# Peptides against a protein of PDB entry 3V4O: the designs that were tried, part 150

Target 1, 234 residues: chain A of PDB entry 3V4O
Amino acid sequence: DQPLAKDKVALLIGNMNYREHPKLKAPLVDVYELTNLLRQLDFKVVSLLDLTEYEMRNAVDEFLLLLDKGVYGLLYYAGHGYENFGNSFMVPVDAPNPYRSENCLCVQNILKLMQEKETGLNVFLLDMCRKRNDYDDTIPILDALKVTANIVFGYATCQGAEAFEIQHSGLANGIFMKFLKDRLLEDKKITVLLDEVAEDMGKCHLTKGKQALEIRSSLSEKRALTDPIQGTEY

## One batch from the design tools (peptide; made by RFdiffusion4, then SolubleMPNN)

Design b2_p23_1_s1 (from b2_p23_1, 9 letters changed)
Fold by OpenDDE base, seed 5:
Structure b2_p23_1_s1 (fold): chain B 234 residues (1-234), chain A 23 residues (1-23)
Amino acid sequence: as target 1 above (234 residues)
Amino acid sequence: SLEEKLEKHKKEYKELLEKLKKL
């Protein structure tokens, strides 16, 4: 009785070289590390850096097309972002200053599209700020995750401008990736794995009270990133 | 079939990737 994936696909996006916003460094290393780990887990990984709005939308659209019945999907984003009243937005590198929702990709809209797919597992991981954008007046339209969506949403957050401080702390990885990489290859239910990552972050003096991992899940089955692909030996 | 759909989408995705900033 081993859970099986029809296929495993991942889209990793790291935005660093913003045109009109502070440049970041962590996404490069984090995307690289995560790529290597996911490949060890037999994911077909597409890793993209410094995407414009147009490129991001196309990448996400094509990724969504790969999601189908029994497929394991993972979407990871590292870069600038914001959150207004429950709506989270990923910021493309060509976003203006200030950026607005029209210039950004809404996470909740993507999640809505994901839940329409009959995926075996869908993981969405965000490593971005959750600061409010006062220049965005978009009214929140939040739909609950479907019970059978099998979506796990992880949101790694920093308080205030600490994302900037971490980049200067001499750490090779971002804080989230530092803890995630230690556990990602474990054969555990993905929600359990992420809970343990959250606990590790909470115990570390570097992150305690400063950074946290928020986890939301509609996963009703035991699913792990280590689950084999159909037709393969495990 | 699901497999045919996946293959089609993979092809399209691959073509898209050739135009994107791939790591």
Scores: peptide ipSAE 0.018, ipTM 0.540, DockQ to the pose 0.024
Fold by OpenDDE base, seed 2:
Structure b2_p23_1_s1 (fold): chain B 234 residues (1-234), chain A 23 residues (1-23)
Amino acid sequence: as target 1 above (234 residues)
Amino acid sequence: SLEEKLEKHKKEYKELLEKLKKL
């Protein structure tokens, strides 16, 4: 027997048209492609582009409200971001320059809230820069994820490279999405799937030594994005 | 265009959330 999802919901955020930061192009195509793939996996998908801080917070809050016991949730973000002292931040399009933690959404805080929902599976995928923000000295209090949280966190980044630099590769998709889209529909445990994506990235001459996918999980069960929704006929 | 398609998805957001909240 295979695990069943109570429901499947996804929130995809692609920030491109920043007011005070370099514009991006990849999120548009990446969000589009991911939307189509997740719909094929029977996710209820909400895709949003160019969100302000207010809009992002509301979107995430609403997404969290959809999470409940046994629900499969996927949150994807593509845009600018930064990481300081183990805390990752998603940057809204209206963030000031320089931005600070109070202007951004803390990934770890969202993950903490996700773990409280007793979801069947939560996947959080970040396609953003992992640069340090020298203008933010906030030291976050990080709590360990609960083992029962069934959370998988994927962080695709290029060390020392801004997301803007990735756009010059001439690729329609971002590099992460290029590899992810080829495997996303596979009936595999999500951590295994992402690990294979990471391996593919590592083998590619374009990304070798430059881009990597970091995977962290508290997933103790064999959960896949392909798991059927309870009560549905396939 | 891709932008138009994604804008459509954005419009569906509120509707989807409203439907899901009723569950």
Scores: peptide ipSAE 0.022, ipTM 0.595, DockQ to the pose 0.138
Fold by OpenDDE base, seed 4:
Structure b2_p23_1_s1 (fold): chain B 234 residues (1-234), chain A 23 residues (1-23)
Amino acid sequence: as target 1 above (234 residues)
Amino acid sequence: SLEEKLEKHKKEYKELLEKLKKL
């Protein structure tokens, strides 16, 4: 039987105009494109750009309030970031240089909170750097107490040189979004879809050896972004 | 412009959040 979503909600964050860090350009177009695509998939989409720490925390909190049993939640982030000992951090535009965990939003903490919502599907799409931050002494977060089988992470890592190449290659989108947008509307299990995106990225001469998509998933059901919302007649 | 469109999206999101809170 076709899986059903109780509802579908997405929070998209694109940080570009950093105060103390290099400015980015791709997030603007990427968030725009992804917004349009997710709306076609009947997601309720909130798209935000250039968020401060306070604004990001509020946005995530509000997003979490929309999650409930059976709801499909998607969080997309494009901007600066880092990863220390398995903890991924999204960097707000007002983060100092150097930034620390106290200035950033921890993805694993958000995941923990999402797990408590008994959602039907949790998708994280993170287009950020995942280099270690030597200025952050944060201890790794302990494993989540609950084991859920409805989580999908897509990590797209960009090397600093890619932003330059994208501008000169005539690409409007970031590399990850370029490939994601071609497949996002396909009626496939989300992990299969992302795997195909990863393969496409690997075959492209522009991205080969430069950018890769890492997929982490506990998803045990055939859940797709195209799954219909419960109670809706088509 | 894309920026203007995204600002519109921001507004729509806020409105959406308010609507969802009421449901």
Scores: peptide ipSAE 0.025, ipTM 0.622, DockQ to the pose 0.138; fails the geometry check
Fold by OpenDDE base, seed 3:
Structure b2_p23_1_s1 (fold): chain B 234 residues (1-234), chain A 23 residues (1-23)
Amino acid sequence: as target 1 above (234 residues)
Amino acid sequence: SLEEKLEKHKKEYKELLEKLKKL
């Protein structure tokens, strides 16, 4: 008996052209590649680039509303970010320099909202820096995720805020996307798939000891991105 | 019902897609 998704929805955000921060390049190609792959997996995909705080908040809010019983959701972000005291923040393109938590989107707050949904699967992938922001002293109180949240959280990071890009299939991807794209279409439990991606990153001489994928999961069922949508047979 | 909500959300998502393409 193959698991079924009620629906599949994805929101991809790539921030590159920051107003007050260094510009990035990888998010464009990475969002493009991921969009194509997720569409092959029958996800309804919204891909957005260079979002302001207002636009990001609206996009995330709308995405959260789509999460419901049996739905497969995937949220991907590539751009600037930081981590303070266990809290991770996504940085909009219009964030000031220096930015603070009130200018950014808190990942843990989003995860908290996700856990209230009875999703079949919820994947949150972050490709951003985890450097501490010395200009932000906010310490939000974090609640533990519910056991039945069915959330898989992947955090791709570089120690010391180092950034690397690798060409793959004629495109210059970020490191995380290079390895993710090779496995994303595999019919495997998503946590197994991501673990294999992490292993690939660890074995590659270009990324060994430089970039890593952290995986946190409350997924208690065998769910794969390849699971068919209810009412369809493959 | 859940089905009604899902259908509503699908519509909203499509609308969001169209709106955000303009950005």
Scores: peptide ipSAE 0.019, ipTM 0.536, DockQ to the pose 0.023

Design b2_p23_1_s2 (from b2_p23_1, 12 letters changed)
Fold by OpenDDE base, seed 5:
Structure b2_p23_1_s2 (fold): chain B 234 residues (1-234), chain A 23 residues (1-23)
Amino acid sequence: as target 1 above (234 residues)
Amino acid sequence: SLEDKLKKFKEEYEKELKKLAEE
């Protein structure tokens, strides 16, 4: 009764070299480490750095085309972002200052598109700030996620900061990746795994009260990143 | 270096993205 994935695909986006915003460093190392981990989990991984709006939209569109019935999909983004009225936006490297919603990619819109795919599992992980953008007053009305969408959404944020980096294992990781990488290969239901990551973040003196992981899930089945691909053995 | 390698990801994996989409 081992759950099986039709396929495993991941899109990792790390935006660092912004034209009109502070440059970031953590996404470089974080995308690298996550890429290696996901490959160990037999994911087909596409890792892209420093995407313009056009490139980012195209990448997401192509990723969505890969999603199909029974497919396990993972989308990871690290970079600048903002949240207004419950809507989160990923900021491309060519976004103006100040950026607006029309310059950015709406996370909830992407989630909506994901749920139209009959995927076995969809994991969306965000490592970006959740600060309000006072220069954007758009309030999109989006449909709620379907009950059977099998989407797990993880939102890692820093209080009062767009990004927070720490040295770990000789590398400068984002806080989220520091804890995620320690557990990502565990054979556990993905929601349980992420919950444990959240607990680890809460217990650590370095992150307590400063960094948190918000988890939202419509997953009603036992699904793990370690689940084997159909026709193969793990 | 790690930075140099990852900087090439954008160019290198665009092909992979297209390949995966065609499968």
Scores: peptide ipSAE 0.021, ipTM 0.530, DockQ to the pose 0.140
Fold by OpenDDE base, seed 4:
Structure b2_p23_1_s2 (fold): chain B 234 residues (1-234), chain A 23 residues (1-23)
Amino acid sequence: as target 1 above (234 residues)
Amino acid sequence: SLEDKLKKFKEEYEKELKKLAEE
């Protein structure tokens, strides 16, 4: 009765040391924290930091090669980003100032490619700015997405331009990771888990009214990150 | 195999990750 994953793979990207944009701090620790947690969940995790456009594209391509029918795919990104016309863009460290869509990776495009793999679950955890990029009015022409009910987006967003970090256990985590790490190992439907994280963020005096987690999902099955992996040979 | 692909990918970028982790 419990859903099974054929396999579980995750790509974690943390961009901090931007060449032409403000440097960030939290992604380093956050990526490592999430890596450890996902490994406890039997994810095969690839974690990368400070990727150029070329490297990011290669990383995503390689990640996609790991996906197959029934595989759980998780993409985590922490860094600069923007959202234009419903499309979210991850900004590589070598992106120019100002950056444009051709310099960045479109999350929806990645989703399209993931859908082609007939994955069992697609989870996007995006800890990035989602403000409009006024220097880019390009509307990407993407192929139509497949109609699937296995997509989960978690958008960690800040009101304004503030970067919030909390020291916990001697480490400074981003706000999103601060709350996510406390619940990530729970055996719950992923959307329920994220909803609880959102509630925690909303109740915390440090983040209340400043940072929120937005959840978008089409997930119609009780799929959790804790779902066991079926026996298969690769 | 999936394992082979993952290993190859990790090996390719591990040097960069390590460099940043030491900072």
Scores: peptide ipSAE 0.021, ipTM 0.544, DockQ to the pose 0.046
Fold by OpenDDE base, seed 1:
Structure b2_p23_1_s2 (fold): chain B 234 residues (1-234), chain A 23 residues (1-23)
Amino acid sequence: as target 1 above (234 residues)
Amino acid sequence: SLEDKLKKFKEEYEKELKKLAEE
């Protein structure tokens, strides 16, 4: 009675070496660690580092093409970002300073496209700052997200510069990945797993009041990253 | 090193993404 995945595919993007913005360190190790973990979960993983706007758009487009009925998809992004008027934007490495919405990838647009897919499970994880971009006054006109099942959205956010600086401390991983990697292989409903990660972050003195995990889910079934692929023995 | 290995990802897995999409 265990749910089955038609296939498992993941796209991991880590942007670090920005041309016109501060360099990041955490995405390097975080993408690597997550890649290894997802491969242990039988995901087909594509990991990309330091993508330009063109490359990011192409990668996301190709990933969306992989999402189909019954497929388990996971998209992870670590890098610079911002949030204006409820819309989140991922910043490519070649983004100008200051960057604007036309230079970035809108998360809500991607989520909308994900909802059009009849996936068995669709996980979107963002590890980026949610600061307001005062240089972008553009209000994107986005259609409301459809009410669809089997989408899980995790947003790891840093409140203030201090939390971001902790990521640059002697820690190998970013804060989010530090807690995520400890639980990612657990055979649990993905929303339960992420809730536990959020609780761990909340209990840690380093992250309490500084970084939190926001979880949004329409998942109505007991789906786990550990679910076997159809046709495989388990 | 880990850094050296990951630097290859962009080049190596760019093709992998295309292959996956074609499957």
Scores: peptide ipSAE 0.018, ipTM 0.520, DockQ to the pose 0.140
Fold by OpenDDE base, seed 2:
Structure b2_p23_1_s2 (fold): chain B 234 residues (1-234), chain A 23 residues (1-23)
Amino acid sequence: as target 1 above (234 residues)
Amino acid sequence: SLEDKLKKFKEEYEKELKKLAEE
């Protein structure tokens, strides 16, 4: 008995043109390619670039409203970020320098909200820095994710380091997307798929010791991004 | 260009989100 999605919705955010921080390039191509892939998987995709704090919060709020029982949700973020005491933060393009938690979106808070939606599948993919922000002294206390949350969280960078980009001729994608795009359309349990991506990254001489994919999952069902939407045949 | 295409997504932010919510 193959699981069915009530609906499939995705929010992709790529922040590149920061006002007070170094500009990035990889999110542009990565968001574009991921958009195309997810559309092939019948996701309803909203892709946004260079969001301010206000815009990011609104986008996430609207995304959360779309999540409901049985819905497949995917949230992808590429941009600057940081991690303090196990809490990850996405940095809007208008964040000050230095940025603080109040200027950023807490990933774990979003995950907490996602778990309350009783979704069929929640996928949260981050391609951002995990370096500690010494200028942020906020230590949020977050509740643990529920076992039944069906959440898959992928963090595609080394802890304590900025995201590594390969600037070789012919490589337009970020490291994570380079490997993800080759497997994303596979009809596999999402955790298996991401695990394979992680292995691919680990075997590549270009990424070994420089970039890694951390996977956290509470998914107890064989859910795949390829699962059909209820009432439709693909 | 790729940049132009993605820029359009941002411009249609509210429209697209409303559409998704209504479906």
Scores: peptide ipSAE 0.020, ipTM 0.527, DockQ to the pose 0.084

Design b2_p23_1_s3 (from b2_p23_1, 9 letters changed)
Fold by OpenDDE base, seed 1:
Structure b2_p23_1_s3 (fold): chain B 234 residues (1-234), chain A 23 residues (1-23)
Amino acid sequence: as target 1 above (234 residues)
Amino acid sequence: SLEEKLEKFKEEYEKLKKELEEE
């Protein structure tokens, strides 16, 4: 039996033009291409670039409101980030230097909220570095994520700036998106698809030892981004 | 509806982004 989505919604955030931090280039192209691909998969996509803290929080809140029972949701973020004490933080463009947790969006909090939704499938993809922020000593006390069978978390991790973006002339994709875009339209279980992306990254000399894809999921159903929307003609 | 919410969201943030681009 083919799984069905009640609807498909995606929020894509790409932060590039940071006020107090190095500017990025890849998120523009990555968000653009991902938008087009997801639309081909019948996702309703909202793509936003260069969000302040206020804007990011609002965008995430609005996205969460769209996550209803049976809905396929995808949240993608590309930009600066950091990880402290097991917590990951997305950095808004207006974050101070140095930034602190209070200036950023906690990924684990968002994941928790996503798990509270009875979604058919919920995918969270992060394309950001996982470096420690030595200027933030805050240890947020967060509850452990619940075990759910509908959440897929992909984290593209980099060792350095050179691993975050492909440094070529003109507009180029980030490394993660370079591999993701080649497989995203495949009719495969999302965890299988991402695993293949991870393998591709591992085999590439450009990324070997520099960037890897971490996948966390307890997805027990054969859910794919290609799954049709309920009520549509097949 | 989800569609209504999404459209509203799109409109609001598209407007916001346009405003920001003009700055």
Scores: peptide ipSAE 0.032, ipTM 0.633, DockQ to the pose 0.037
Fold by OpenDDE base, seed 4:
Structure b2_p23_1_s3 (fold): chain B 234 residues (1-234), chain A 23 residues (1-23)
Amino acid sequence: as target 1 above (234 residues)
Amino acid sequence: SLEEKLEKFKEEYEKLKKELEEE
């Protein structure tokens, strides 16, 4: 009675060394730790750092090629970003200042493409700023997304432009990853898992008022990252 | 290239792993 994944594929992107924007540190450690965790969950993981626009687009294209009917797809992004009119944009390291939508990757467009693959689960974990970009007046005319009950968004949002980082033994994690890594391996519905992460973040005095997790989901089935892959014995 | 980026990440990953193990 347990849901099964046809396969599990994850693309992890951490952008740190921006040319025209403040540099970040946490994405390196965050991508590293998440990579290890997802591999323990039998995900096929592609992890990339400091991608240009061209490289990001290529990475997403390659990721999409690995998706198919019933496949679990997970996209993680840590870096600069913004949100305009309900559309989230990931900022490549070579983006100009100010950046515009044409310089960035739209998450909703990626989701649309993932839906076309008839995936079993679509998980987006976005550790980026979602502040409106006043320098981008472009209103993307996005086709209506298909109504599917298999989408999960986790938005790690900061009040400030810069992500707050917690340093551990010389290495710093992003706040979101700090709490996510403690629960990611739990055999729970992904939305329940993320909700618990959100609660943990809310209870921590270090993160209170600095960063929060927003969850958006249409997931109607008890699907977990721990779900076994079809054809495998556990 | 993406392959180069992946290789670079692997190198950084191994470096980070060693750093974490030494702590």
Scores: peptide ipSAE 0.223, ipTM 0.787, DockQ to the pose 0.092; fails the geometry check
Fold by OpenDDE base, seed 3:
Structure b2_p23_1_s3 (fold): chain B 234 residues (1-234), chain A 23 residues (1-23)
Amino acid sequence: as target 1 above (234 residues)
Amino acid sequence: SLEEKLEKFKEEYEKLKKELEEE
């Protein structure tokens, strides 16, 4: 029998107009196209741009409240970020320069909260820089994700911050979204789908060695973004 | 309920959207 979702909800965040950091352009296009694709997959999509720390925290909190037993959730972020000691941080548009962990949203903390929800599927996609922040010495304690969390984490990164900025210039898709959009509607297990995206990125001459997709999953069931919502006959 | 939560989320979204449009 085909797996069923109780409901499908998505939060998409694109930060571009930073106050004290380089401005980005790609997140606008990426969020727009991803919104349209997810709606075709019957997701209820909330798309937000240029969020302050306060706004981002509120949006994420509200999204987490929607996660419940059997729900399919997808959280997407495009913007500046950094990674220190295994902790990833999303940078709000009002973050100071230099920014610290107190000014940013910790991805691992969000994942921890997500695992407490008995979701049918939870996808977290990050399209942000993975540069170390030398001005932040915070070493948070990381808890392991629960085996039953059904979380799929995709982290699209480049080796250099400069490459990231170039990728997010102009009114074109970022590299990750360019490949993701071609496969997102496929009726495949989400981890298989993302693996194929990663493979496509690796084969492309333009992205080979410059952009990579890291995938981490605790998904133990065959779940796809195309799975129908319970109570609806397709 | 999920419906109630979704409604709340929509309200927050509309609030945030409005704030963004005003900036």
Scores: peptide ipSAE 0.025, ipTM 0.580, DockQ to the pose 0.033
Fold by OpenDDE base, seed 5:
Structure b2_p23_1_s3 (fold): chain B 234 residues (1-234), chain A 23 residues (1-23)
Amino acid sequence: as target 1 above (234 residues)
Amino acid sequence: SLEEKLEKFKEEYEKLKKELEEE
């Protein structure tokens, strides 16, 4: 009775060594741990670190080509980012300071392309800052997600994330990954799983009122990351 | 196949990385 995936593919991007912006540490550990967890879930994982704009665009394009009917796709990004008027932007390591939308990858544009695919499940997880970029005056046109897009969008945010990264000398998980990794292998509908992660973040004294997980979903079916690939036995 | 596409993706990325490093 459980749903089956045609295949499961994941693209994980962690940007740390920015040329013109504060360096981050958490993405390395987070991408590494997430890679291992997703592999346990039989995802074919491509993990990429410190991508330039050109590399990021190509990686996303190639990832989109892998998305097809019945495929489970997961895209994860950890790094610098910003949000202007509902549009979120991932910042490549070679982005100038200040950066503009033309230097960055628009998440909503990627989501738009994802919804054109007849995927069984598409999960997009962002672990980046959501601060407004005052140097970008572009007003984006947002298209609503299609009802049948089967997209789950998780946006983890932390105020002062950059300061947190600077204050910690050692390699440690980001706050989002700290909670996500504890639940990721659970056989639950992905939206339920993420809701529980959000609740855990809300109950923790360290994250209460400081970090939050926003979840947007067009998922109308019970789909889990633990769903088996068609033709495989678990 | 998806596997073929994934392999191609890896190859293309490595190629791209090499090209960018040479620039």
Scores: peptide ipSAE 0.031, ipTM 0.611, DockQ to the pose 0.030

